# Ledger of designs, part 217: peptides against a protein of PDB entry 4AID

Target 1, 242 residues: chain A of PDB entry 4AID
Amino acid sequence: FDIKRKTIEWGGKTLVLETGRIARQADGAVLATMGETVVLATAVFAKSQKPGQDFFPLTVNYQEKTFAAGKIPGGFFKREGRPSEKETLVSRLIDRPIRPLFVKGFKNEVQVVVTVLQHDLENDPDILGMVAASAALCLSGAPFMGPIGAARVGWVDGAYVLNPTLDEMKESKMDLVVAGTADAVMMVESEIQELSEEIVLGGVNFAHQQMQAVIDAIIDLAEHAAKEPFAFEPEDTDAIKA

## One batch from the design tools (peptide; made by RFdiffusion4, then SolubleMPNN)

Design b2_p30_1_s1 (from b2_p30_1, 11 letters changed)
Fold by OpenDDE base, seed 3:
Structure b2_p30_1_s1 (fold): chain B 242 residues (1-242), chain A 30 residues (1-30)
Amino acid sequence: as target 1 above (242 residues)
Amino acid sequence: MYNPYLYAKPPEELIKKWEEEIKEKVKKLS
């Protein structure tokens, strides 16, 4: 197997992005690890448009396997066939920042699947899932103008905390999830307890600064392991000018 | 191998839209 791996220190934790070991039938596949939380992201895209396709058919599916879910706090043994509320929310969280980054006019079916394989009870797999999905798309050759980065920011003891643990989050006055490109913040989701606009805005900026290392890591991995770019002629070429 | 999509930048109009939406969202959260 030709295994490519990128490892960085991120918020005092080891982030590992790996490709080439598993899910090689996908267009892109990334095994991502933070601490001992492990996710698999796969990206698959159709090589042709369906007849009569009028919209961009992107599907994002975040799933926690029963063997992982049984260890997750509040994780229920899934009944086969319906996503939990958490899985639905995280699927949307991943979908929102990636959807606008596909080249305009691309209407081939795209499926992104993020599977939680292991949970360490400290690191939430949602942020890791966003990072892994971004990396898998960048490896796939799909017309995706990524990568995106993502980060969670807490406010604990009067300071910003990058990707707080589940226990640190109990003491946090802020749960701020940020996603963006190298150049711009695209998405903010937050639950905030009576914090000033200045602190919240500072948290967004902190997240965007901290995710640059992840974006750079995905680029480095893709430069070494990405498939040949899919030949697609966009309706508007201005977005792809190198 | 060179991947042009990795180095593509979203249109400036879209970036400005995101910046405005984020600013409005931050105001609603505080």
Scores: peptide ipSAE 0.385, ipTM 0.881, DockQ to the pose 0.856
Fold by OpenDDE base, seed 2:
Structure b2_p30_1_s1 (fold): chain B 242 residues (1-242), chain A 30 residues (1-30)
Amino acid sequence: as target 1 above (242 residues)
Amino acid sequence: MYNPYLYAKPPEELIKKWEEEIKEKVKKLS
């Protein structure tokens, strides 16, 4: 096995991005760990477009496996077959920032699957899932103009907290999820309790600054472990600015 | 191996659109 690993300290926690051990049949596969929360992201894309395909067929599926779900507060035993509300929401959180970053005109089927393998009851797997999905796409060779980074920001005792624990979030006046590229914030989702616009904007900026280390870590991993880039010619009107 | 997508940037018009949308969203969150 050719295992590649990137490890960084991020918000006082160790983030590990690993490839080469699991899901080797995928185009990209990343095992991501923060604390003792572990997710597996896989990216698979078709090498040809289906005849008559008129839209970009991206599917993102976030899943919490039953052995992890039994420990998640509010995780009722999933009846086999329907995603939970959380899984649906997190799937959308992952989809939204990645969808616009595919090269225009690319209409091959893409499937991103994020599976929670372990949950430490401290680190929420949603942010980790976003990071892992980004990394898996960057490793896949798909025409994806990533990476994206992601961060959660809390407001606890008058300060920003990067990726607050589930316990710290109980005391937080803000649940701010931010995703973006190195250059731009693409997505903000927030639940806020009586905070000023200045504090919220400061939180977005804080998140964008803090996610740069993750973006750099994904780039470093991809430089060492990415597959051959898929040969795709964009339509002339949407030149990839190198 | 060089990955052209890894270093590619979205069109400038798209970046500007995101920046405007984020500014408007932040104003609505407060």
Scores: peptide ipSAE 0.413, ipTM 0.884, DockQ to the pose 0.825
Fold by OpenDDE base, seed 5:
Order: structure tokens, then C-alpha cells, then sequence
Structure b2_p30_1_s1 (fold): chain B 242 residues (1-242), chain A 30 residues (1-30)
């Protein structure tokens, strides 16, 4: 197997992005690990547009295996067949920053699936899932103007904490999730307890700075492991700029 | 392998839009 791996230190943790071992039938597939949390992201895209397709058919599905969900505090028994509230929220969290980065006029079906394979009960798989999905899309050859990075920021004892553990988050006055490209922040979601705009904005900037290492890691992986780019002619020449 | 999409940047108009939306979002969160 042609296994390619990128490893970085990120927020005091080892992030591993791996491709080529599993899900090789996908256009892009990335196994991402942080601590003992492991996610598989797959990206698949149709090689043709459906006749009469008038919108961009992107589907993002984040899934936690039942055994992982049963270990999460407040993870009620998955009733078979419906995504949990968490899975729905994280699916949207991944969808939001990636959707606008597809080349304008691309209306081929795209499916991104993020599966939590292992959960260490310390590192939340949502951020890892965002990173993995970004990497899988960059590897796929799809007309995706990624990568995105993502980060969670906490505020603990008057300092920013990158990707706080679930236990550190109990002491945090901020749960700030940020996603963006190298150049711009695209998404902010937050739950904040009595923090100033200055602290929140500082958290966004901190997240954007810290995610650059992840973006660079995805680029490095893609330069070595990506499929040939899908030959797509944009309807608008301004839809993509080098 | 060279991937042009990997190095592509969205239009500056979109970037500006996102920056404005984020600033507004931050103000609403505080």
C-alpha cells in the first residue's frame, strides 16, 4: 500500500494525517488521529453532473459509532437510524466552511463522510473531523479551494487554550470553534460565559493563527498524495484565482 | 502532484464578506 503520513505537533498534541491504508475506493480518504481519538474522513464526488441539476449537491455526514457515543457523557443510546443532535450539529459544522470553497458552477454530487472510529474521551472528534474532511477533499481531486483548518479555543485562567480536552472545557469560559482558510476565517461558533468582545475576537485570531500548521500539513500531504485534479472548466473565470 | 485547486484562492469579494460576517458574529456573541 502507498501509505503517506503527515505528523505535526499541534497544541501540545500529536496530529497524524494518514492516507492510502483504508477506504481507497473513495476519491479522498484520510485517517486522522489526535491522542487516541481517531476519525476517518472520505470524500467521493460524481464525475458528471446530473441532467437538470440546478444546485450544488453537497452532503456532509458526521457519524459516531454507537460504542463511542455510549462513552460520551450525555450520549444517550442511539436509536437506530437517526443521527443524534451532536452528529447533526457536527455535520453542519463541517459543511459550513467547506461548501463555499467549491469552484462556482460545480454541481456534481459530493459526499463527505466523517466516521469516528475511536474516542479517547479527552479529544473531541469534531475538530479532528473538520480537519480530516478538509484533507480528504484536498486529496480527492475535487474542485475544492481548500484546505480549511479548524480549531477549538477555550478560555481557562485568563488564557487561550487550543483544543482543550473535555475536562479542560469544564473549566473554560469559552467554547469557540473556528474554521477558515490560510487567508480568512469563514466560520465561528461559540458558547461564551461573560467574556468581552476583545477576548472573543482574540480567540478567533488565536484559532486562525494556530490552524495554519494544520493547513500547511494538509497541503504537504496533498502535494504528495492527492489524485489528479478533476478537469473542470468554471463557468466564471473569476471563480478560481491562483 | 500539482493541484491547482489546492493553491486557489476564493475571490476577494467572498473573503471580505466572510470577514464582515465574522466581525458581526463576534459582536453578537459578546
Amino acid sequence: as target 1 above (242 residues)
Amino acid sequence: MYNPYLYAKPPEELIKKWEEEIKEKVKKLS
Scores: peptide ipSAE 0.407, ipTM 0.890, DockQ to the pose 0.838
Fold by OpenDDE base, seed 1:
Structure b2_p30_1_s1 (fold): chain B 242 residues (1-242), chain A 30 residues (1-30)
Amino acid sequence: as target 1 above (242 residues)
Amino acid sequence: MYNPYLYAKPPEELIKKWEEEIKEKVKKLS
């Protein structure tokens, strides 16, 4: 197997991005690990547009498998077939920053699936899932102007904490999830306990700064392991303005 | 292998839109 791996230290934890071992039938597939939390992201895209397709058909599915969920405290035995509230929310967290980054006019079906394979009860798989999905898309050859990075920021004892553990989050006055490209923040979701605008903005900036290492890691992985870019020429929309 | 998408940047108009949206979001969170 042609296995490519990128490893970085990120927020005092080892982040591993691996491709080439699992889900080789996908256009892109990344096994991402942080601590003992493990996610598999797969990206698949259609090589042609469906006749009459008028919108960009992106589907993002985040899933926590029962074998991983059975170790999660308070992990309800997922009744087969319905996404949990968490799965629905995380699917949206992944969808929101990636959707705008597809080349305009691309209307081929894209499916991103993020599967939690293991959960260590410390590292939340949501951020890891966002990172893995970004990496899988960058590896796929799809016309995706990524990567995105993502980070969670806590506020503990008057300091920013990158990707706080579930236990550290109990003491955090902030749960700030940020996603963006190298150049821009695209998404902010947060629950905050009475913090100033300055602290929140500082948290966004901190997240954006800290995610650069992840973005760079995805780029490095993609440069060595990405498939050939899909030949897609956007309709020259500038030719219509002339 | 060169990936043109990997190095592509979103249009400046989108970047500006995101910056404005984020600024408004941050104000609402505070």
Scores: peptide ipSAE 0.399, ipTM 0.887, DockQ to the pose 0.856

Design b2_p30_1_s2 (from b2_p30_1, 10 letters changed)
Fold by OpenDDE base, seed 2:
Structure b2_p30_1_s2 (fold): chain B 242 residues (1-242), chain A 30 residues (1-30)
Amino acid sequence: as target 1 above (242 residues)
Amino acid sequence: MENPYLYAKPPQELIEKQQEEILEKVKELS
């Protein structure tokens, strides 16, 4: 097994991005760990467009494994065969920032699957899933203008907190999820309790600054472990800018 | 081979649109 790993300290926690051990049949596959929360992201893309394909067929599926469900808050209500509300929301949360970053005119099928393998009850798998999905796409060779970083920001005792634990989030006046590239914020989702616009904007900026270390870690992993890039000619020559 | 996508930037129009949508969303939250 050619196992490649990147490890960084991120918000006082160890983030590990690993490839080469699991799901080698995928175009990209990343095992991501933060604390004792573990996710597997896989990216698969078709090497040709289907006849008559008129839209970009991206599918993102976030799922929590049944063996982890006994530890996951709300896991008791998983009816077999339907995504939970959380799984649906997190799938959209991952989809939104990555969808616009595919090269214009690319209409091959892309499937991203994020699977929660372990949950520590402190680190939410959603942020880790966003990071892992971004990394898996960058490793795949797909025409994806990533990486995306992601961060959750809390507001606890009058300060920003990067990726607050589930217990710290109970005391937080803000649940701010941000995703972006190195240069730009691409997505913001937030639940806010009576905070000023200044604090919220400061939270977005804080998130974007803190995710740079993750973006750099994905780039470093991709430089060592990515597949050859898929040869795609965009319909628009302005679709890729250096 | 160098990955042409890993260091590619999205079209400026796309970035501007996303930034406008984010700023509008942040204003709606305050």
Scores: peptide ipSAE 0.398, ipTM 0.842, DockQ to the pose 0.866
Fold by OpenDDE base, seed 4:
Structure b2_p30_1_s2 (fold): chain B 242 residues (1-242), chain A 30 residues (1-30)
Amino acid sequence: as target 1 above (242 residues)
Amino acid sequence: MENPYLYAKPPQELIEKQQEEILEKVKELS
């Protein structure tokens, strides 16, 4: 199998993005690892639009499968079939920054599935899932104007912390999740305890700066492992400004 | 073939809208 791998140091941890081993039937598939947390992202897209399709049919599904559930914090025996509150929230965190980055007029069905395979109880799979989903889309050949990067920012002892561990987050006054392209922040979610606007804005900027290494890593992986780009002609030629 | 999507930039109007929404959200959170 032609396995491509990109490894970077990111926030004092090793991030690994791998393709070519698993889920080869998908349009894009990425195995992402940070610490001992492991996620599989797959992207699939229809090669034609359904008759009468009037909206962009993007589905994002983040899931923590039962085999990993025994190691997931707060993972009570999930009854098979309905997403947990966490799975629903993380699915939205992944959806929000990627949805606007599809070429205007593209209405083929797109499905992104992120599966937590392993959890180390230190590194939350949500950020890793966002990164993996971005990479899988970039590898797929879909008309996706990515990649996005993502980062979590904490505020601990008067300093920004990139991707705090679950234990460091207990001491953090901020849980700030940021996603964006190389050029722009696309999404911010946060839970904040009595912090100034200046600190929060500084956290957004810090996240955007720190995610550049991830964006570059996805680009490098895609340059070596992406499928041929899907031939899509937008209705508006202004939709793809090079 | 060079991937035209990988290097494409989203429309400036989309970026501006997202930046405005983010700034509003940050102000609400602080």
Scores: peptide ipSAE 0.402, ipTM 0.849, DockQ to the pose 0.888
Fold by OpenDDE base, seed 3:
Structure b2_p30_1_s2 (fold): chain B 242 residues (1-242), chain A 30 residues (1-30)
Amino acid sequence: as target 1 above (242 residues)
Amino acid sequence: MENPYLYAKPPQELIEKQQEEILEKVKELS
């Protein structure tokens, strides 16, 4: 197997992005690890548009395998077939920042699947899932103007914390999830307990700064392992500014 | 080969709109 791997230190943890071992039938596939939390992201896209397709048919599915769910706090052995509330929320969290980054006029089916394979009870797989989905899309050759990075920011003892552990989050006054490109923040989701606008904006800026290392890692991986880009002509010449 | 999508930037109008929505959301949360 031709395995390509990128490893970085990120927020005091080792982030590993790997491709070429599993899910080779996908257009892009990334095994991402942070601590002992492990996710598999796959991206598949149709090579033609369906007749009469009028909207962009992107589907993002985040899922927790039953054996991982048994370790996740509040995770129950799910019956196959219905996403939990968490899986639905995280699927939307991944969808929101990536959807606007597809080239305008691209209406081929795109399926992104993020599967939690292992959970260490410290590192939440949602941020890792966002990073892995971004990397899988960049590897796929789809007309995706990524990568995106993602980060969670906490506010603990009067300081910003990058990707707080589940235990640190209990003491955090902020749960701020940020996603963006190298140049711009694309999405913010947060739960905040009576913090000033200055602290929250500082948290967004901190997240965007800290995700640059992840964006660079995805670019480096894609330069060495991406498929040939899909030949697509945008409806508008302004849709791709190189 | 050079990947045109990997180095592409989102349209400026999209970025500006997202920044406005983010600033409004941050103000609502603070």
Scores: peptide ipSAE 0.387, ipTM 0.843, DockQ to the pose 0.856
Fold by OpenDDE base, seed 1:
Structure b2_p30_1_s2 (fold): chain B 242 residues (1-242), chain A 30 residues (1-30)
Amino acid sequence: as target 1 above (242 residues)
Amino acid sequence: MENPYLYAKPPQELIEKQQEEILEKVKELS
């Protein structure tokens, strides 16, 4: 097995990105770990466009397995077959920042599946799932102008906190999720309790700065483990500025 | 291995649009 691994310290936690152990049938597959939370992201893309395809057919599916979810306090028994509210929300959080980053004119089917394998009850798998999905796409050879990074920012005792634990989030006045490339913020979602625009903007900037280490880690992993890039000629050559 | 996508930048127009939408959203949250 050709297993490649990247390990970084991130927000006082060890982030591990691993490829080559599992899901080898996918175009890209990443096992991501932070603390004892573990997610598997897989990316699969069609090598041809369907006849008459007029839109980009990206599907993102975030899933928490019942054995992982059953450890989460208040994790309702997911009825088999319908996404929970959390799964639907996190699927959108992953979809939103990655969808614009596909090369213009690419209309081949792309499927991203993120599966929570383990949850430590401290580290939320949503941010980890975003990172893993980004890494899986970068490894796949798909015409994806990633990576994206992601971060959660809290506001606790008048300071920004990177990826607060579930317990630290109880004391946080902000739940700010940010995703972006090295150069640009692509998505912001937030729940805020009476904070100034200055604090929120500062939180976005803090998130974007803190995700650079993750972006660099994905790039390093992709340089060593990515598949050959899919040969795609964009309709507009201006869409790929190196 | 040259990966043209890994180092590619999104079109500037796309970035600008996303930045505008984010700034509007941040203002709505504050």
Scores: peptide ipSAE 0.391, ipTM 0.845, DockQ to the pose 0.869

Design b2_p30_1_s3 (from b2_p30_1, 9 letters changed)
Fold by OpenDDE base, seed 2:
Structure b2_p30_1_s3 (fold): chain B 242 residues (1-242), chain A 30 residues (1-30)
Amino acid sequence: as target 1 above (242 residues)
Amino acid sequence: MYNPYLYAKPPEELIKELEREILEKVKELS
């Protein structure tokens, strides 16, 4: 098996991005590990548009598998066949920053699936899922102007904490999720408790700075393992909105 | 193999719009 792996230290934890072991039938597939939390991201895209396709058909599905559910907080009540509230929310968190980064006029079907395989009860799979989805898209050859990075920022004892553990989050006055490219912040979601605008903005900047190592790791992996880029010419749609 | 999309930048107008929306959201939450 031609397995490519990138390993970095990130927020005091080991992040591993691996491709080539599993899900080889996908256009891109990444096994991502942080601590002992493990996710598989797959990206698949159609090589042609459907007749009459007028919108970009991107589907993002985050899912937690039943074999991991016994170790996932709140996993005890998953009815088979409907996404949980968490799965729906995390699917949206992954969708939001990646959707704008597809080349304008690309209307081929794209499916991103993130599957939680293991949970360590310390590292939340949402951030890892965002990173893995970004990496899988960059490996796929799809016309995706990524990578994105992602980070969670806490505020504990008057300091920013990168990707706080579930236990550290109990003491945090902030749950700030940021996603972005090397150059720009693309998404912010935050739950804050009585913090100044200055601290929150500082948290966004901290997240954007800390995700650069992840972006660089995805680029390095893609340079060594990406498929041939899909040949796509953007439609000049600017002529119809004048 | 060189991937042109890996080094491509989104349109500046889109970035500016998203940055504005983020700043507005941060102000609403503070």
Scores: peptide ipSAE 0.300, ipTM 0.776, DockQ to the pose 0.817
Fold by OpenDDE base, seed 5:
Structure b2_p30_1_s3 (fold): chain B 242 residues (1-242), chain A 30 residues (1-30)
Amino acid sequence: as target 1 above (242 residues)
Amino acid sequence: MYNPYLYAKPPEELIKELEREILEKVKELS
């Protein structure tokens, strides 16, 4: 098996991005680990456009499997066969920053599936899922102008905390999720308890700075492990700036 | 292997639009 792995220290935790062990039939597949939380991201794209396709058919599906549900907070309330509120929310968190990064005119079907395989009850799989999805797309050869990074920022005792644990989040006055490229912030979601705009903007900047290590790690992995880029002729030559 | 998409930047107009939307959202959430 041609297994390639990138390991970095990120916010005092080890992040591992691995490809080539599982889901090899996908265009891109990444096993991502932080602490003992483990996710599998799979990216698959059609090699042709459907006749009459007029919109970009991207689907993102984040799933927490029932075998992990015995360890996942709130896992007991999963309705069989329907996404939970959390699964729906996280699917949107992944979708939002990646959707605009596909080359203009690309209307082939793209499916991103993120599956939580293990949860350590400390590290939330949402951020890890965003990172894994980004990496899987970069490995796939799809016309995706990634990678994106992602980070959660807390505000605890008057300081920013990168990717707070679920226990640290109970003391946090902010739950700020940021996603972006090396150059730009692409998405912000936040729940805030009486914090100034200055603190929130500082949190966005902190997140964007801290995600650069993840972006670099995905690039390094992709330089070694990515498939050949899909031969796509964009409708607009300005859609890809090197 | 060189992948041009890894180093491709989205159009500056798209970035500026998204940055504006994000700043507006941050203001709404503060």
Scores: peptide ipSAE 0.298, ipTM 0.782, DockQ to the pose 0.784
Fold by OpenDDE base, seed 1:
Structure b2_p30_1_s3 (fold): chain B 242 residues (1-242), chain A 30 residues (1-30)
Amino acid sequence: as target 1 above (242 residues)
Amino acid sequence: MYNPYLYAKPPEELIKELEREILEKVKELS
């Protein structure tokens, strides 16, 4: 097994990105760990477009499996077959920043699956899932102009906190989730309690700065472990403007 | 292994649109 691993310190926690151990049948697969929270992200893409495909068929599915759910706070026995509200929300949080980053004209089916394997009750697997999905896509060879990073920002005692624990979030006046590339913010979701625009914008900037270490870690992993890039020629749309 | 997609940038127009939408959203949340 050719197992490759990248480890960084991130927000006072160890982030581990690993590939090559499990899910090797996927185009990309990443086991991501932060604290004792563990997620598996897999990326699979079709090598051909379906006839008559007119849109980009990206599916993102975040799942908290029942074996992990027994430790997840508020993890009611998820009936098999319907995503929870959290699973639906996190699937969207992953989808939104990655969807625009596929090369224009690519209409092959892409499936991203993020599975929570372990939860430490401190580190929410959503941010970790976003990071893992990004890494899995970068490893896959799909025409994905990633990586993205992601971060949660809290506002506790008049300061920004990177990826607050579930307990720290109880005291936070902000739940700000940011995703972006090295160069740009791609998504912001936030719940805010009576904070100024300046503090919120500062939180977005803080998140974008703090995610650079994750982006760099994904690039480093991909440079060593990525599959051959899928041979895709974007439709030369510049030829129509001449 | 060289992966050209890792170094590819989204169209500047898309980035500007997204940044504008994000800024508008942040203003709505404050």
Scores: peptide ipSAE 0.286, ipTM 0.778, DockQ to the pose 0.810
Fold by OpenDDE base, seed 3:
Structure b2_p30_1_s3 (fold): chain B 242 residues (1-242), chain A 30 residues (1-30)
Amino acid sequence: as target 1 above (242 residues)
Amino acid sequence: MYNPYLYAKPPEELIKELEREILEKVKELS
């Protein structure tokens, strides 16, 4: 197996992005680890458009598998077939920042699947899932103008905290999830407890600064392990001309 | 191998709209 790995220190935790060992049949596949939380992201895209396809058919599925459920807070033995509220929410968190980054006119089916394989009870797999999905798309050869990074920001004891643990989040006055490219913030979700606009905007800027190391790590991995770009001519070529 | 998509930028109009939406959301939550 040709295994490529990128490792960085991020917010006092080790982030590992690995490709080439698992799910090699996918267009892109990334095993991502933060602390002892582990996710597998896979990206698959159709090599042709369906006749009469008029919209971009992107599907994002975040899944917390039953084998990990005994270690996932609030994870009951899920019956196969319906996503939980958390799985639905995280699937949307991953979908929102990536959907606008596909080249205009690309209407081939794209399926992104993020599977939680292990949970350490400290590091939430949602941020890791966003990072892994971004990396898998960048490796796939799909016409995706990524990578995105992602970060969670807490406000604990009058300071910003990058990717707070589940225990630190109980004391946090802010749950701020940010996703973006190197140049721009693409998505913000926030739950705030009576914080000033200045603190919240400072949190968005803090998140965007802290995710640059992750974006750089995905680029480095993709430069060494990405498939050849899919031969696609966009309707609007101006979006790809740097 | 060079991947042109890794260095592509989102359209400026999309960035401006998202920045506006974020600022409005922050004001609603503060």
Scores: peptide ipSAE 0.291, ipTM 0.774, DockQ to the pose 0.785

